# Peptides against a protein of PDB entry 6J54: the designs that were tried, part 64

Target 1, 223 residues: chain A of PDB entry 6J54
Amino acid sequence: NENLFASFIAPTMMGLPIVTLIIMFPSLLFPTPKRLINNRTISIQQWLIQLTSKQMMAIHNQKGQTWSLMLMSLIMFIGSTNILGLLPHSFTPTTQLSMNLGMAIPLWSATVFTGFRYKTKTSLAHFLPQGTPALLIPMLVIIETISLFIQPVALAVRLTANITAGHLLIHLIGGATLALLNINTMTAFITFTILILLTILEFAVALIQAYVFTLLVSLYLHD
Target 2, 42 residues: chain B of PDB entry 6J54
Amino acid sequence: QFQFTGIKKYFNSYTLTGRMNCVLATYGGIALLVLYFKLRSK

## One batch from the design tools (peptide; aimed at target 1 M72)

Design b2_p24_3 (made by RFdiffusion4)
Pose (drawn by RFdiffusion4):
Structure b2_p24_3 (pose): chain A 223 residues (1-223), chain B 41 residues (1-41), chain P 24 residues (1-24)
Amino acid sequence: as target 1 above (223 residues)
Amino acid sequence: FQFTGIKKYFNSYTLTGRMNCVLATYGGIALLVLYFKLRSK
Amino acid sequence: SFLLLVSQILAMFFALAFLLYQLS
């Protein structure tokens, strides 16, 4: 009975303040120059695009490359609005489940209607995988179509659920420091756990590769 | 002028990308179950 | 509160179209 942890019971609030100012704000963090040589703080933003525009370009290699100039604007928005919220009292719009159901469905159904306006047969004849055996036709086409309509729910719920799971361990491991007016040796170990956990919460950039890229495989497979 | 800089882009991919009616239908029906539960409290 | 949610989705489309104007 040496080190007794404590806890504080308090409501964890994902309130909803005025949001249309908070959405526009990580646009003005990125300027655009009308010059040749630029000023060494856009110039490491302009080099960070020319890397990851050479990885969502190399797989497709079609006349579906026209679509890929918009998929690098989808990686900077939720690459920024997941990184801004690590600050002390900031508010992330990709916490709420509302706009991610508007990011997944206008983009996912923009992919199944891409080959249906050009191919019209073999886009969902991709349901036919191989040289057809006989004992498993109805066990297949009820499986590969129930794992198609999961995809918009499987694209948007994987983003909201773990972004807001990073904010609760920020509070609850952080709120147990404030309520640790018991023995003071264990206060520094909970603090040291925090400043490791904030380094893991820069995997909020690593969860944007897993949104643009399973949108490219959900685009490269249909088209 | 927030148009003609990206007007060439729009009619290219808004043929399939501007289908927010399925979002508007899945969003408008999602308005209906919450006003109904509060009506029955 | 529902009107703020609809206005949040509209402002997200407008911010994506404005970032696409900066990449042009």

Design b2_p24_3_s1 (made by RFdiffusion4, then SolubleMPNN; from b2_p24_3, 15 letters changed)
Fold by OpenDDE base, seed 1:
Structure b2_p24_3_s1 (fold): chain B 223 residues (1-223), chain C 42 residues (1-42), chain A 24 residues (1-24)
Amino acid sequence: as target 1 above (223 residues)
Amino acid sequence: as target 2 above (42 residues)
Amino acid sequence: ELELQLEAIEAVFKALEELLLKLL
């Protein structure tokens, strides 16, 4: 059982954590454009960034659009780290709950504070759904306040759980295929096919989770 | 859409201001309860 | 708003379905 989680242990060299370098590595994959007509890869990246930015910022007003750079950087960071984590024997920082909480809590708090600062009335009113019977108002307000504090936890756990579960499944099925190669080649072929389909799914999940994470942060900002 | 009179004007679940007032009233009530128990403990 | 969140979730699911259909 310990061998299954070996890939999730933070790598260290000479007692120093390399996690910082791994976290910074995705930034190298997105160089700043220097030419009017860039390379095909850079042009595709810019196109994707523009599409995602337009989609996410369409919800916000001009004041909310100030967060565009942060949200776009966040989605690019999480997406790139998740995709790079699917490389064989790669360490994904997003599998660590500590990192995701470290991202979720400040972003959540920032969105809550911005909501209270600029839209105090609407933010306070958000604790009470519309049309609530008078008798249920006090209890529902309490539940909604608790729900607010659960948001950052749910945000972090969702990302970690999805990415971690995907990696575990890949490792388990991969190990099963290797074990079945010596027992039954036909079943091994079936499991291998499932593994391929799962890896493709995990690539999609990696991108979707990055998007959902950023989108939810954006929605909390909009309230 | 809705016309409320009296106490319902200020404490409504439909209007923005009414919802805000309800939330503030609930927090105020909780604070008073906590204060009461704290003073009772003395 | 809860309605906005639900709408966003539905949009994500629809996008996921479209992606899955493209992959198949």
Scores: peptide ipSAE 0.050, ipTM 0.690, DockQ to the pose 0.025
OpenDDE base, seeds 2, 3, 4, 5: peptide ipSAE 0.020, 0.016, 0.019, 0.030; ipTM 0.664, 0.633, 0.662, 0.649; seed 3 fails the geometry check

Design b2_p24_3_s2 (made by RFdiffusion4, then SolubleMPNN; from b2_p24_3, 15 letters changed)
Fold by OpenDDE base, seed 5:
Structure b2_p24_3_s2 (fold): chain B 223 residues (1-223), chain C 42 residues (1-42), chain A 24 residues (1-24)
Amino acid sequence: as target 1 above (223 residues)
Amino acid sequence: as target 2 above (42 residues)
Amino acid sequence: TLKLLLEAIEAVFEALNEILLKLL
């Protein structure tokens, strides 16, 4: 059990936090273009960023499009960190709830405060769904208020839980395959096949969770 | 567009202004209740 | 998704209100 959770412990070398370096490393994978015609890898990256930006900003008005840069940077950061976390013996900072809360709470608060600043009436009215019977209004407003405060927690926990669960499952099945190598090679092969399929799934999950996280932040901004 | 008259004009769940007023009234009511209990404890 | 959730909550409240009205 200690070995199972050891992969989730923040790595330190000689008492120095390597986590900071791990967090900064994904930024190096996305260099800023300086030429009109860039390398193939950079061109593909820019193309993907443009496509994702168009998809995410399709919901927003012109005022919401000002957040495009921040949202795109967020999705690139979370996506890159999640993908790098799937490397063998790698540490994903997004598995740490503290990091995700550190991202979710400020972004959520910013979206809520911007909503109250520019769309005060609409934001206040959002606490009451349309068509609610008059007698249920107080209770519904309370529930919606509680729901609002749960949003940042749910945002952080969702990302953390999905990535952590994936990593945990990979480690468990990986450990099982190693244990079965000398016991039964056929069963070990089956478990190894499942492990491969799971790793492919986790690549997809890594990208999807990054997208969902950013999309929800975007949705809260749109109101 | 719903035509509301009287109190329903200001407090309704269909119009934006009505919804806002309902929310504010709810928060105001809760604040008054909290204030009442606080003053009663003294 | 949020709108759908709110609509679902509203539907539950409407259902509860209907039950309450039947009980009264």
Scores: peptide ipSAE 0.058, ipTM 0.717, DockQ to the pose 0.015
OpenDDE base, seeds 1, 2, 3, 4: peptide ipSAE 0.019, 0.017, 0.017, 0.019; ipTM 0.677, 0.690, 0.676, 0.674

Design b2_p24_3_s3 (made by RFdiffusion4, then SolubleMPNN; from b2_p24_3, 14 letters changed)
Fold by OpenDDE base, seed 5:
Structure b2_p24_3_s3 (fold): chain B 223 residues (1-223), chain C 42 residues (1-42), chain A 24 residues (1-24)
Amino acid sequence: as target 1 above (223 residues)
Amino acid sequence: as target 2 above (42 residues)
Amino acid sequence: TLLDLLRAIEATFEALSLLLSKLL
């Protein structure tokens, strides 16, 4: 059972943290275009970035659109790391709660502070939903305050849990297929088919979680 | 568009200013309660 | 969704407050 969780241990080689290299590796897959007409791969990447940028920034005004670069970089980073993590014997940094908290807390704090800076009245008013009965106002404000502080935790845990659960399922089903190869080949084939379907699902989950993470950050910015 | 007069003008759950004042009043009340218990313990 | 949840909580507390007011 420890072998299943061994994939989640931060890899080190000769006492040196390879995790830093793994985190930086996805950036190499997205080179900056230097020409007017680029290669097909770069053109597709830029097109996808532009489309996602337009979709995510549609909810923001001009001031919020200044965060487009940061949010696009975030989604590209999380998405690329999650996809690369699905490679065999790969380590996904986003499976580590510390990594996700390291991203969630600063970004959340930045969104909250920018809200208080530019839209102080609206931000304070956000702690009280519209149309609340007068007697429930104090309690609702407290609940909303607690909810605000739960946001970074939920943001980090959601990403961590979804990616980690996917990896665990792949390992478990993969281990089951190997164990069933010599017991029942037909059952092993069925389990292997489930594994393939699960891996395809995890590719989708990897992208969706990156999108949701970035979307929620942008939503908190929009207030 | 709600027309409020008196205390409801400043403390309401519908207008932006009213909501802000309610939040501030709530935080102020909590702060006063904490202060009261702190002073009572001394 | 969070706002809807908060509204649901508010509605439940409002209902509880009404029930409490009737009981007292």
Scores: peptide ipSAE 0.106, ipTM 0.755, DockQ to the pose 0.013
OpenDDE base, seeds 1, 2, 3, 4: peptide ipSAE 0.040, 0.028, 0.029, 0.030; ipTM 0.722, 0.721, 0.717, 0.717

Design b2_p24_3_s4 (made by RFdiffusion4, then SolubleMPNN; from b2_p24_3, 16 letters changed)
Fold by OpenDDE base, seed 5:
Structure b2_p24_3_s4 (fold): chain B 223 residues (1-223), chain C 42 residues (1-42), chain A 24 residues (1-24)
Amino acid sequence: as target 1 above (223 residues)
Amino acid sequence: as target 2 above (42 residues)
Amino acid sequence: LLQQLLEAIRATFETLNRILQQLL
């Protein structure tokens, strides 16, 4: 039904894509600090960025820490867009598979090629797990190669599916709540309570998916 | 800990070099198979 | 997970070999 998926259609106004503005809007929420002691909001943001940076880069050595800026920018972008998408009647760009593929494929390719460039032997050896029987080596190498190519697809689809499913549930339960307002107020209240609990869950999912997306990119870099 | 001799020295699943050689051999084998079928079709 | 799968496959082959040795 068009009504069910209407919230997932890219919004346009007067033939101009508003999607570009929606994508750029989260960047305005994170201004660059100019003072040594900033406002409380900026200080909290910087503190959160430092904490997430320490957690994400703990997996990497000094060479992997070069990717810290890119990974932090990625998690901030995905996290902010996902949270803003949970606002009522908001469009989440991360629900679009095209956008997630546009992020996943280049980042995955960069991590894989970086691995081949600096750790060629280790990267090639990664296609064969340790302790594999000799007879299973050819098949396992093929399977592992296919698995590697599925990684960017799985990375994009995971993020898209989790957020999209959450949005669909919010819309469906929200619509059911509105329909039940005139039928049974008690059931409508119960449904509304479930909707609130679901929205809280989706806020958590929004942050977790951003973290998982960045973490997986980081893991692919570390191999 | 494992001492490999003969073919196992170069093709093993325990050492880094052995794993790399196994991967290269697998890709080489696939490439040869593709080449064989391509030449046979012509 | 892959190592566990490989171990499971190895265990299956070992079991199959034991059965085969009993039959032959």
Scores: peptide ipSAE 0.044, ipTM 0.706, DockQ to the pose 0.011
OpenDDE base, seeds 1, 2, 3, 4: peptide ipSAE 0.038, 0.022, 0.019, 0.018; ipTM 0.701, 0.700, 0.698, 0.694

Design b2_p24_4 (made by RFdiffusion4)
Pose (drawn by RFdiffusion4):
Structure b2_p24_4 (pose): chain A 223 residues (1-223), chain B 41 residues (1-41), chain P 24 residues (1-24)
Amino acid sequence: as target 1 above (223 residues)
Amino acid sequence: FQFTGIKKYFNSYTLTGRMNCVLATYGGIALLVLYFKLRSK
Amino acid sequence: VVSLEIAQIIAMFFALAYLLYQLS
């Protein structure tokens, strides 16, 4: 009975303040120069695009490359609006589940209507995988179509659920430091757990590769 | 002039990308179950 | 609240179209 942890009971609030100012704000962190040689703080933002525009370009290699100049604007928005909210009292718009159901469905149904305007048969004849055996036709085409309509829910709910799960362990491991007016040796170990956990919460950039890339496999497989 | 800089882009991919009516139908029906539960409290 | 959640989705479309104008 040496080190007794404590806890504080308080409501964890994902309120909803004025949002249309908070959305526009990580646009003006990125400027654009009309010059040849630039000023060494855009120049490491212009080099960071020319890397990851050479990985969502190399798989597709078609006349579906026209679509890929918009998929690098989808990686900078939720690559910024997940990184800005690590600050002390900031508010992330990708915490709420509302706009991620508007980021998945206008993009996911822009992929099944891409081959239906050009191929019109063999886009969902991709439901036919191989040289058809006879004992498992109805066990297949009720499976590979129930794992198609999962995909818009499987694209948007995987983003909201673990971004807001990174904010609660920021508060609850951080709020147990403030309510630790008991023995003071264990206060530094909970603080040291925080400053490791904030390094893991820069996997908010690593969860944007898993949004643009399973949108490319959900685009390269259909088209 | 927030148009003609990206007007060549729009009619290229808004043929399939501007289908927010399925979002508007899935959003407008999602308005209807919440005003109904508060009506029955 | 619902009118603010709809205005949040419209402001996201407008911010993605404005970032695409900076990458042009």

Design b2_p24_4_s1 (made by RFdiffusion4, then SolubleMPNN; from b2_p24_4, 16 letters changed)
Fold by OpenDDE base, seed 5:
Structure b2_p24_4_s1 (fold): chain B 223 residues (1-223), chain C 42 residues (1-42), chain A 24 residues (1-24)
Amino acid sequence: as target 1 above (223 residues)
Amino acid sequence: as target 2 above (42 residues)
Amino acid sequence: LLDQQLALIEAVFKTLEEILLKLS
């Protein structure tokens, strides 16, 4: 099974972790505009960022608009890393649960604490849904409290599991196609077609998961 | 719209203030229970 | 707004599930 999980091992070179360089690399793909009218590539990027920012921040109040920069940077980081991870023999840092937890927990705690600071009454009221029978109030409050603490874990695991599962499927089907090349060329062609379709799907999943991750963080902030 | 009287005015599941008070009461009760068991074990 | 966003997320996942089912 070393062949299957070899792509998930943290890469090192000469005893130095190159993961830091991999994490910083996506930032180079988004240069800052220097002109009023930039080239086509930068213009498209800025346009997409503007559209996504308007869509995500439309649900937030003026106080929530302050978080727009952080949320946009988050979605750009996760999205770019996920897409780059689909390159052959590449390492995706977002497949590491430790990294995703390191991102999810601070962001979640920040949103929760911000809610308690500025919207204390509303935040406390979220632990009890409206119309709850009086006898079920204590139990439901406990359940909602547990649900709150599960949020950061679910956020991290969801992202990690989706990306990791996609990579595993690509490797498995790819290995199957190579094995079938010498056995049955027709079957190998079919499996190869499935691999291509799966790869296209994973590109979409990579972008969607980045969006969902950021959206949920913003949603917790909005409460 | 809802005019609650008595205890229901402060503890209800329909108003924002009522829900908040219910949550605080629940946490307070749990804290007291934990404190009781802790003192009992000593 | 929260319900609408959750509905959107559910719709996305449902669509992905349908695609996966077609591929399987």
Scores: peptide ipSAE 0.184, ipTM 0.698, DockQ to the pose 0.021
OpenDDE base, seeds 1, 2, 3, 4: peptide ipSAE 0.116, 0.163, 0.054, 0.066; ipTM 0.682, 0.705, 0.675, 0.675

Design b2_p24_4_s2 (made by RFdiffusion4, then SolubleMPNN; from b2_p24_4, 17 letters changed)
Fold by OpenDDE base, seed 4:
Order: sequence, then structure tokens, then C-alpha cells
Structure b2_p24_4_s2 (fold): chain B 223 residues (1-223), chain C 42 residues (1-42), chain A 24 residues (1-24)
Amino acid sequence: as target 1 above (223 residues)
Amino acid sequence: as target 2 above (42 residues)
Amino acid sequence: TLLEQLQLIEAVFETLNLLLGKLL
């Protein structure tokens, strides 16, 4: 079991944490366009950013669209880190709950404060659903308040759990395949096939979780 | 859309203002309860 | 709605995580 979680330990070299470099590495994969007609890679990246931006910001008015840069940078960061984490013997920073909380809490607080700043009446009204019986109002307001504070936790745990679970499963099946190579080659081939299918699924999960994380932040902003 | 009279005009779960007032009243009540228990303990 | 789609996705991943928990 210790070997299973060894891949989730923050790597250090010569006593210095290299996690900072790992977190910064995805930024090198997204260079800024310098030409009117860029190469295929940059063009595809800009196209994807534009599509996701239009989709996510469609629910926002002009004031909410000011968050487009932040949200697009967030999805690019989480998505790229999740995909890079699927490389063999790689460390995925988003498997660390501390990192995800570090992203979720400030963004959540910013959305909540923005809501109270610009839409005070509406934000306060969200603590009480419409049509609530009068006798249930105090209890429901308390529940809704608790629900609000659970949002950043749910946001961080969702991302952490999905990415971590995928990594654990890949390691387990991969380890089983390696162990079965000397015992039963045919069974090892079956487990290897499952591993390939699982890795394909994890690529999809990695992108979906990045999108969901960013989208939920956007929805909280929209209120 | 909804016409309320009396106290329901200010405290209801249908209008935006009514919902806001209910939330504020709830928080105010909780604050008063906390204050009461704090003063009671002393 | 987009919210319903998100809830569906969350339900799928929750189910997947539960299955993973049983395997581990």
C-alpha cells in the first residue's frame, strides 16, 4: 500500500521541492501567439480556448464576462496538469488536496464576495428557496448557509478524488499486469487491455474534471 | 405577481425582498440567541 | 439544462468512485 501512494508524494530533489517547477511546466505548453497566422498547434489551442470561453461565458452578462481570462486560465491549467499527470512516472499536482483547496477557496470566496457586492439582494435571497413554507424558513436558511460553505470543499474534493482514483486504478492494474507477466501471460494480456481502456477513460476524465471545476466556479459567479 | 398584506408583505418566501428579509431576520435571531447564551453563561 | 448535465456527470463519477472504492 505504501508503494501505491508513493506516486502521490510531492517530489523533492536535494531537499528542495521541485513541485513548483512541475506546477509551472504547463505554462510552457501554451505560448502566446506572435504571428497573424500561427502554426497548427497554437491555432488549435486558441480555437479551443475560444470555444470554451464562448460556452462558459454565455451565462454571464458583461460584468461577468470580465472573469473570462481567469476562468480560461484556470481550465487550461487544470486540464494540462491532469493530462500531464497521465504520463508514466509523472506527478500530478492536482491529486494533492492542498493544491485544489488553494484554488477552490480563493475563487469561491471571490465569487461569493462579488455576488454580495453587486447583487446583494439576490445573493441574500438565495439562502431561502422560493415557495418555502413559513415554518421551515429558519431551518432552511441554516441548511442553505451550510451548503454554501460546503461548496469549496466539494469543489476541491471532487477534483482530487476523481484524479486520484484514476491514478490509483492505473497503478493497480499496471502493477497487476507486470506481476502476471511471469505467471500467466494470457491473463496479463487481458489486464493490459483493460489498462489501455482505462487510460483512455482517464484522459476524458482529466478534461471533464477540469471543465467541471471551472464551470462550477463560473456558475457560482453567476449565482 | 403576488399581493401580500400585513407582515407577509415584508416576510415571505415568494418575493425577492421578502426572502431577503427572512434571511436577515433568521441571522438576526441566531445572533440574538448566541448573545443570550453568552450572557447567560456569565 | 447545463446544471442537469453537470449533475448527471457528477452522478456518473460518483458511481465510478464508489466502484473504485470497492475494488481497493
Scores: peptide ipSAE 0.109, ipTM 0.757, DockQ to the pose 0.020
OpenDDE base, seeds 1, 2, 3, 5: peptide ipSAE 0.105, 0.077, 0.059, 0.084; ipTM 0.762, 0.762, 0.754, 0.750

Design b2_p24_4_s3 (made by RFdiffusion4, then SolubleMPNN; from b2_p24_4, 15 letters changed)
Fold by OpenDDE base, seed 5:
Parts: C-alpha cells; sequence; structure tokens
Structure b2_p24_4_s3 (fold): chain B 223 residues (1-223), chain C 42 residues (1-42), chain A 24 residues (1-24)
C-alpha cells in the first residue's frame, strides 16, 4: 500500500516543489489567439469554451454574467489538470484536499459575499425555505445556516474524493494486471480490459467533476 | 397573493420580507441567549 | 440552492451511469 499512496505524495525534486510547475503547465495548453482565423485546435478549444459559457451563464442574470470569465477559467483549469492526471505515473494536484479547499473557500466566500452585498434581502431570506410552519422556523434557520457553512467543504471534498477514488482504482487494477501476467495470461487480459474501460470512464469523470464544481459555484452565486 | 395582517405581516414564511425578518429574529434570539449565558457566568 | 444542488448531483450520477452502461 505504500507504493499505492506514493503516487499521491506531492512530488519534489531536490527539495524544490515541482507541484507549482505542474499546476502552471495546463495554462500552456490553452494559448490566446492572436489571429482572426486560428489553428484548428485553437478554434475547437474556443468553440468548446463558448458552448460551455453559454450553458453555464444561461442560469444567470446580467450581473451574474460578469463572473463568466472566472467560471470558465476555473472549469478549464480543473478539467485540464484532471485529464493530465490520468497520464501514467502522473500527479494530479486536484487530488490534494488542500488545493481544492484553497479554490473552494475563496470562491464560495466571494459568491456569498456578493449575494449579501447586492441581494441582501433575498440572501437572508434563503436561510428559511418558503412555506415552513412557524414553529419550525428557528430550527430550520439553524440547519440552513449549518448547511451554508458545509457547502465549501462539500465542494472541495466531492472533487477530491471523486478524482482520488478513480486514481486508486486505476492503480489497483493496474497492479493486479501486472501481478497476473506471469500467473495467468487469460485473467490478466480480462483485468487489463477492465482497466482500459475504467480509464475511459475516468476521463469522463474528470471532465464531469470539473463541470460540476464550476456549476455549483455558479449556482451559489445565483442563489 | 397572501394577505397577512398584524404580526404575520412582518413574520411569515411566504413573503420575502417575512422570511428575512424571521431569520433576523432567529439570529437576534440566539445572540441574546448567548449574551444571557455570558452575563450569568459573571 | 439545496434543491438545485441535489438535482445537479442526481444529473451527474445519471450521466455517470449512462457512460458506465455504454462501457459494459
Amino acid sequence: as target 1 above (223 residues)
Amino acid sequence: as target 2 above (42 residues)
Amino acid sequence: LLDLELEAIRATFEALLEILGKLL
């Protein structure tokens, strides 16, 4: 199990944290276009960003659309890091809870703060659902307040747990295939097939989790 | 749509203003309770 | 927000099941 968890340890080279470089690397994959007609790859990327932006901002009003740039940058960052993490022997920074908390808490606090600033009455009213009996109001307000403070934790843990679980499964099945190569080639082939299917699933999970993370942040902004 | 009179006008679970007032009243009540226990210990 | 969040979670779960069903 030590070898299993070794893949989740923050990589350092000669005492220097290379994690910072790994975090910055995905930004190089999305260059800013300088021409009207760009390369096919850049055009596809821009098209995907525009489609996702339209889907994400469909829920928001004009004031919420100001956050479109930040939300799109967030989804691109998380999505790219998650996909790169599926490379063999790669390290995904988003598997670290500290990183996800570092993103979730500021974004959550910003959304809550902006809500209280511009929609104070509505934001305060959200602590009490509509149609609640009068006797249950104090208890329900307390529960809703606790729920609000759990949101940043749930946001970070959800992303971390989903990506980490996927990586663990890939490593375990991969280790099993290697162990079975010399024991039984038929079972090793079956296990390898499962590994391939699992890796494809994890690619989808990586993108979906990035989308869900950004979507939930967007929903908190919309209130 | 809902016609509330008296106390229900200010404290209700259906209107936006009513919900806000209920939340503020709840927080105010909790703050007063905490203050009471703090003053009692002295 | 809670209802929207739960709906989002449900939608993602259904999407994952659909992908899994296609893989199996």
Scores: peptide ipSAE 0.246, ipTM 0.749, DockQ to the pose 0.024
OpenDDE base, seeds 1, 2, 3, 4: peptide ipSAE 0.202, 0.210, 0.185, 0.203; ipTM 0.739, 0.751, 0.747, 0.750

Design b2_p24_4_s4 (made by RFdiffusion4, then SolubleMPNN; from b2_p24_4, 17 letters changed)
Fold by OpenDDE base, seed 2:
Structure b2_p24_4_s4 (fold): chain B 223 residues (1-223), chain C 42 residues (1-42), chain A 24 residues (1-24)
Amino acid sequence: as target 1 above (223 residues)
Amino acid sequence: as target 2 above (42 residues)
Amino acid sequence: LLLQQLEAVRAVFEALAEILRKLL
């Protein structure tokens, strides 16, 4: 079991954590535009950012549009780290719950505080669903309060669990494929095919989880 | 649409203000209960 | 908010299902 989780250990070099370099590496893949018409890669990146920005910020008012830069930077960071984590024998920082909590808790707190600051009445009203029978009001308010505090935990655990589970499956199937290469070539080919399909699925999951994480943060802001 | 009279005007589950007041009343009640148990322990 | 969250989750599952249908 320890061998299965060996790939999730934070990499270190001479006792110094190199995780900081791994986290900073995706930022090098997104250079700042300097010209009106940039290279094809930069143009595609800008196009994708614009598309995702339009979709995510469509649900927000003008005050919510202020969060556009933060939300887009978040989705780019999570998305890039998740995709880079799918490289062979690579470490994914988003598999660490500490990192995801470090992102989820401040963002959740910011959304909740922003809601209470600018939409106090609406935010307080969200603790009680519309049309609740009078006898169930105290219990439901308590449940909704608990639900609010579970939000950052669910946000972090969802991202961590999905990415970690994906990586675990890739490693297990990959290890099984390597083991079966010397036992049965036909079975190894089948497992390798499954691995390819799984890797494609994990690419999709990586992008979706980045989107869901950012979307939920945005949704909490909208209340 | 809804015409509430009396105390239901301020404490209802349909209007925004009514829902807010219900939440505040619930938190106030919980705070009073906690305060009661705290004072009882002393 | 809860309805929007459920719709978001549903959209994720639908997207995953669509990808799986394309792969299989």
Scores: peptide ipSAE 0.093, ipTM 0.700, DockQ to the pose 0.024
OpenDDE base, seeds 1, 3, 4, 5: peptide ipSAE 0.070, 0.020, 0.062, 0.018; ipTM 0.710, 0.669, 0.693, 0.657

Design b2_p24_5 (made by RFdiffusion4)
Pose (drawn by RFdiffusion4):
Formats: C-alpha cells, sequence, structure tokens
Structure b2_p24_5 (pose): chain A 223 residues (1-223), chain B 41 residues (1-41), chain P 24 residues (1-24)
C-alpha cells in the first residue's frame, strides 16, 4: 500500500465553438511565392510536397493522373488540422464526426461513378474474381458487395475514432498529475508517460497516409 | 477570381466529385430522426 | 493554382460545417 493513485471526476467536453474561423486558419500557415528562388521557409514546404507527390503518382500511371493533383490537397488539410490540436487549448475540426461523413461520401462516390461513365460494364464486373467454380457464386456476391458499402463508413469512422482517442489520454493522464497531491515521486513518472505519449500523438501525420492511400487503392482498383 | 484559377479543374472532375446530393440526402434524413426523438422526448 | 484549390476545398468544408451547425 505505498503508491495510491488518484482520479478526478470531470466531464470531458468536446464543445462546439465558432468553427468557420478555425477551419480557415490552417490555410494561412502555408504561403505561396511568386518568385524563382524562395525564402527558406516555403522552400521546405515546397520540397515536402515533391516527395509525396511522387508516391501517389507512381501506382496509377494512367489518364487518371488528373485526379492526383487534388489528393495532395487532401493530405495537407487533415495533415495540418490534426497537428495543430496538440497545442494547449486548441480545437480540431476533425474531432467531430460531421465533416468526416462529408469527406468520405463525396469522394468515395466520386470513384464508383468514374468507371460507370466510361466502362459501364466491367467496373462492377470486378465482382467476378476468377474462373468461376460452381458451389460458391451466391456466397460470394453477397460478400463482396457487403464489403463495398462498408467502405464509406470504413473510411470516415476510422479517422474520427482514434483522433479523439488521442485527446482523452492527453487529459486523463494529464489530469491525474494535477490531482496527485499524494506522494510526489510518482508525479514525475506520469509526466514522463505524457511526454512519450505526445510523441506517439505525432502519428496524427501517420494517419493521413492511411486516408489518402486507401482512397487511391479505392480509386486504382475501380479505375 | 477564386474561380478562373480552378475553373479548368472543376468541370473535369466535378462530373463525379460534385455528387454531394447523396451526402445531402444522407444528411437531410439524418436531420429527421433527431428532431423526432426530441419531439417524443 | 494549388493554393487556390486548397483554399476552395477549405471553403467548401466551412460551408458544409455551417449548414450542419444550423441544422442542429
Amino acid sequence: as target 1 above (223 residues)
Amino acid sequence: FQFTGIKKYFNSYTLTGRMNCVLATYGGIALLVLYFKLRSK
Amino acid sequence: SFFNLFLFFAIYLAVFELISSLAS
């Protein structure tokens, strides 16, 4: 009975303040120069695009490359608005489940209507995988179509659910330091757990590769 | 001038990308179940 | 041309989030 942890009961609030200012703010963190040589703080933002525009370009290699100049603007917005919210009292718009159901459905249904305007037969004849055996036609085309309509829900709910799961362990491991007016040796170990956990919460950039890239496989497979 | 810089882009991919009506239908129906539960409290 | 596309996408999301805050 040496080290007794404590806890504080308090409501964890994902309130909703004025949002249309908070959305526009990580646009003005990135400027654009009208000059040849640039000023060494855009120049490491202009080099960070020319890397990851050479990985969502190399798989497709079609006349579906026109679509890929918009998929690098989808990686800078939720690559910034997940990184800004690690600050002390900031607010992330990709915490709320509302706009992610407007990021998944206007983009996911922009993919099944891409081959339906050009191929019109073999886009969802991709439901036919192989040289058809006879005992499993109805066990297949009720499976591969229930794992098609999962994909817009499987694209947006995987983003909101673990971004806001990073903010609660910031509070609750952080709020147990404030309510630790018991023995003071264990206060530093909970603090040291925090400053490791904030390094893991820079996997909020690593969860934006898993949004643009399963949008490219959900685009390269249909088209 | 927030148009003609990206007007060549729009009619290229808004043929399939501007289908927010399915989002508007799935959003407008999602407005209907919450005003109904508060009506029945 | 890329910053104008990024700004137009941020305005589209800001209009959608305002409509969803009025329908609340």

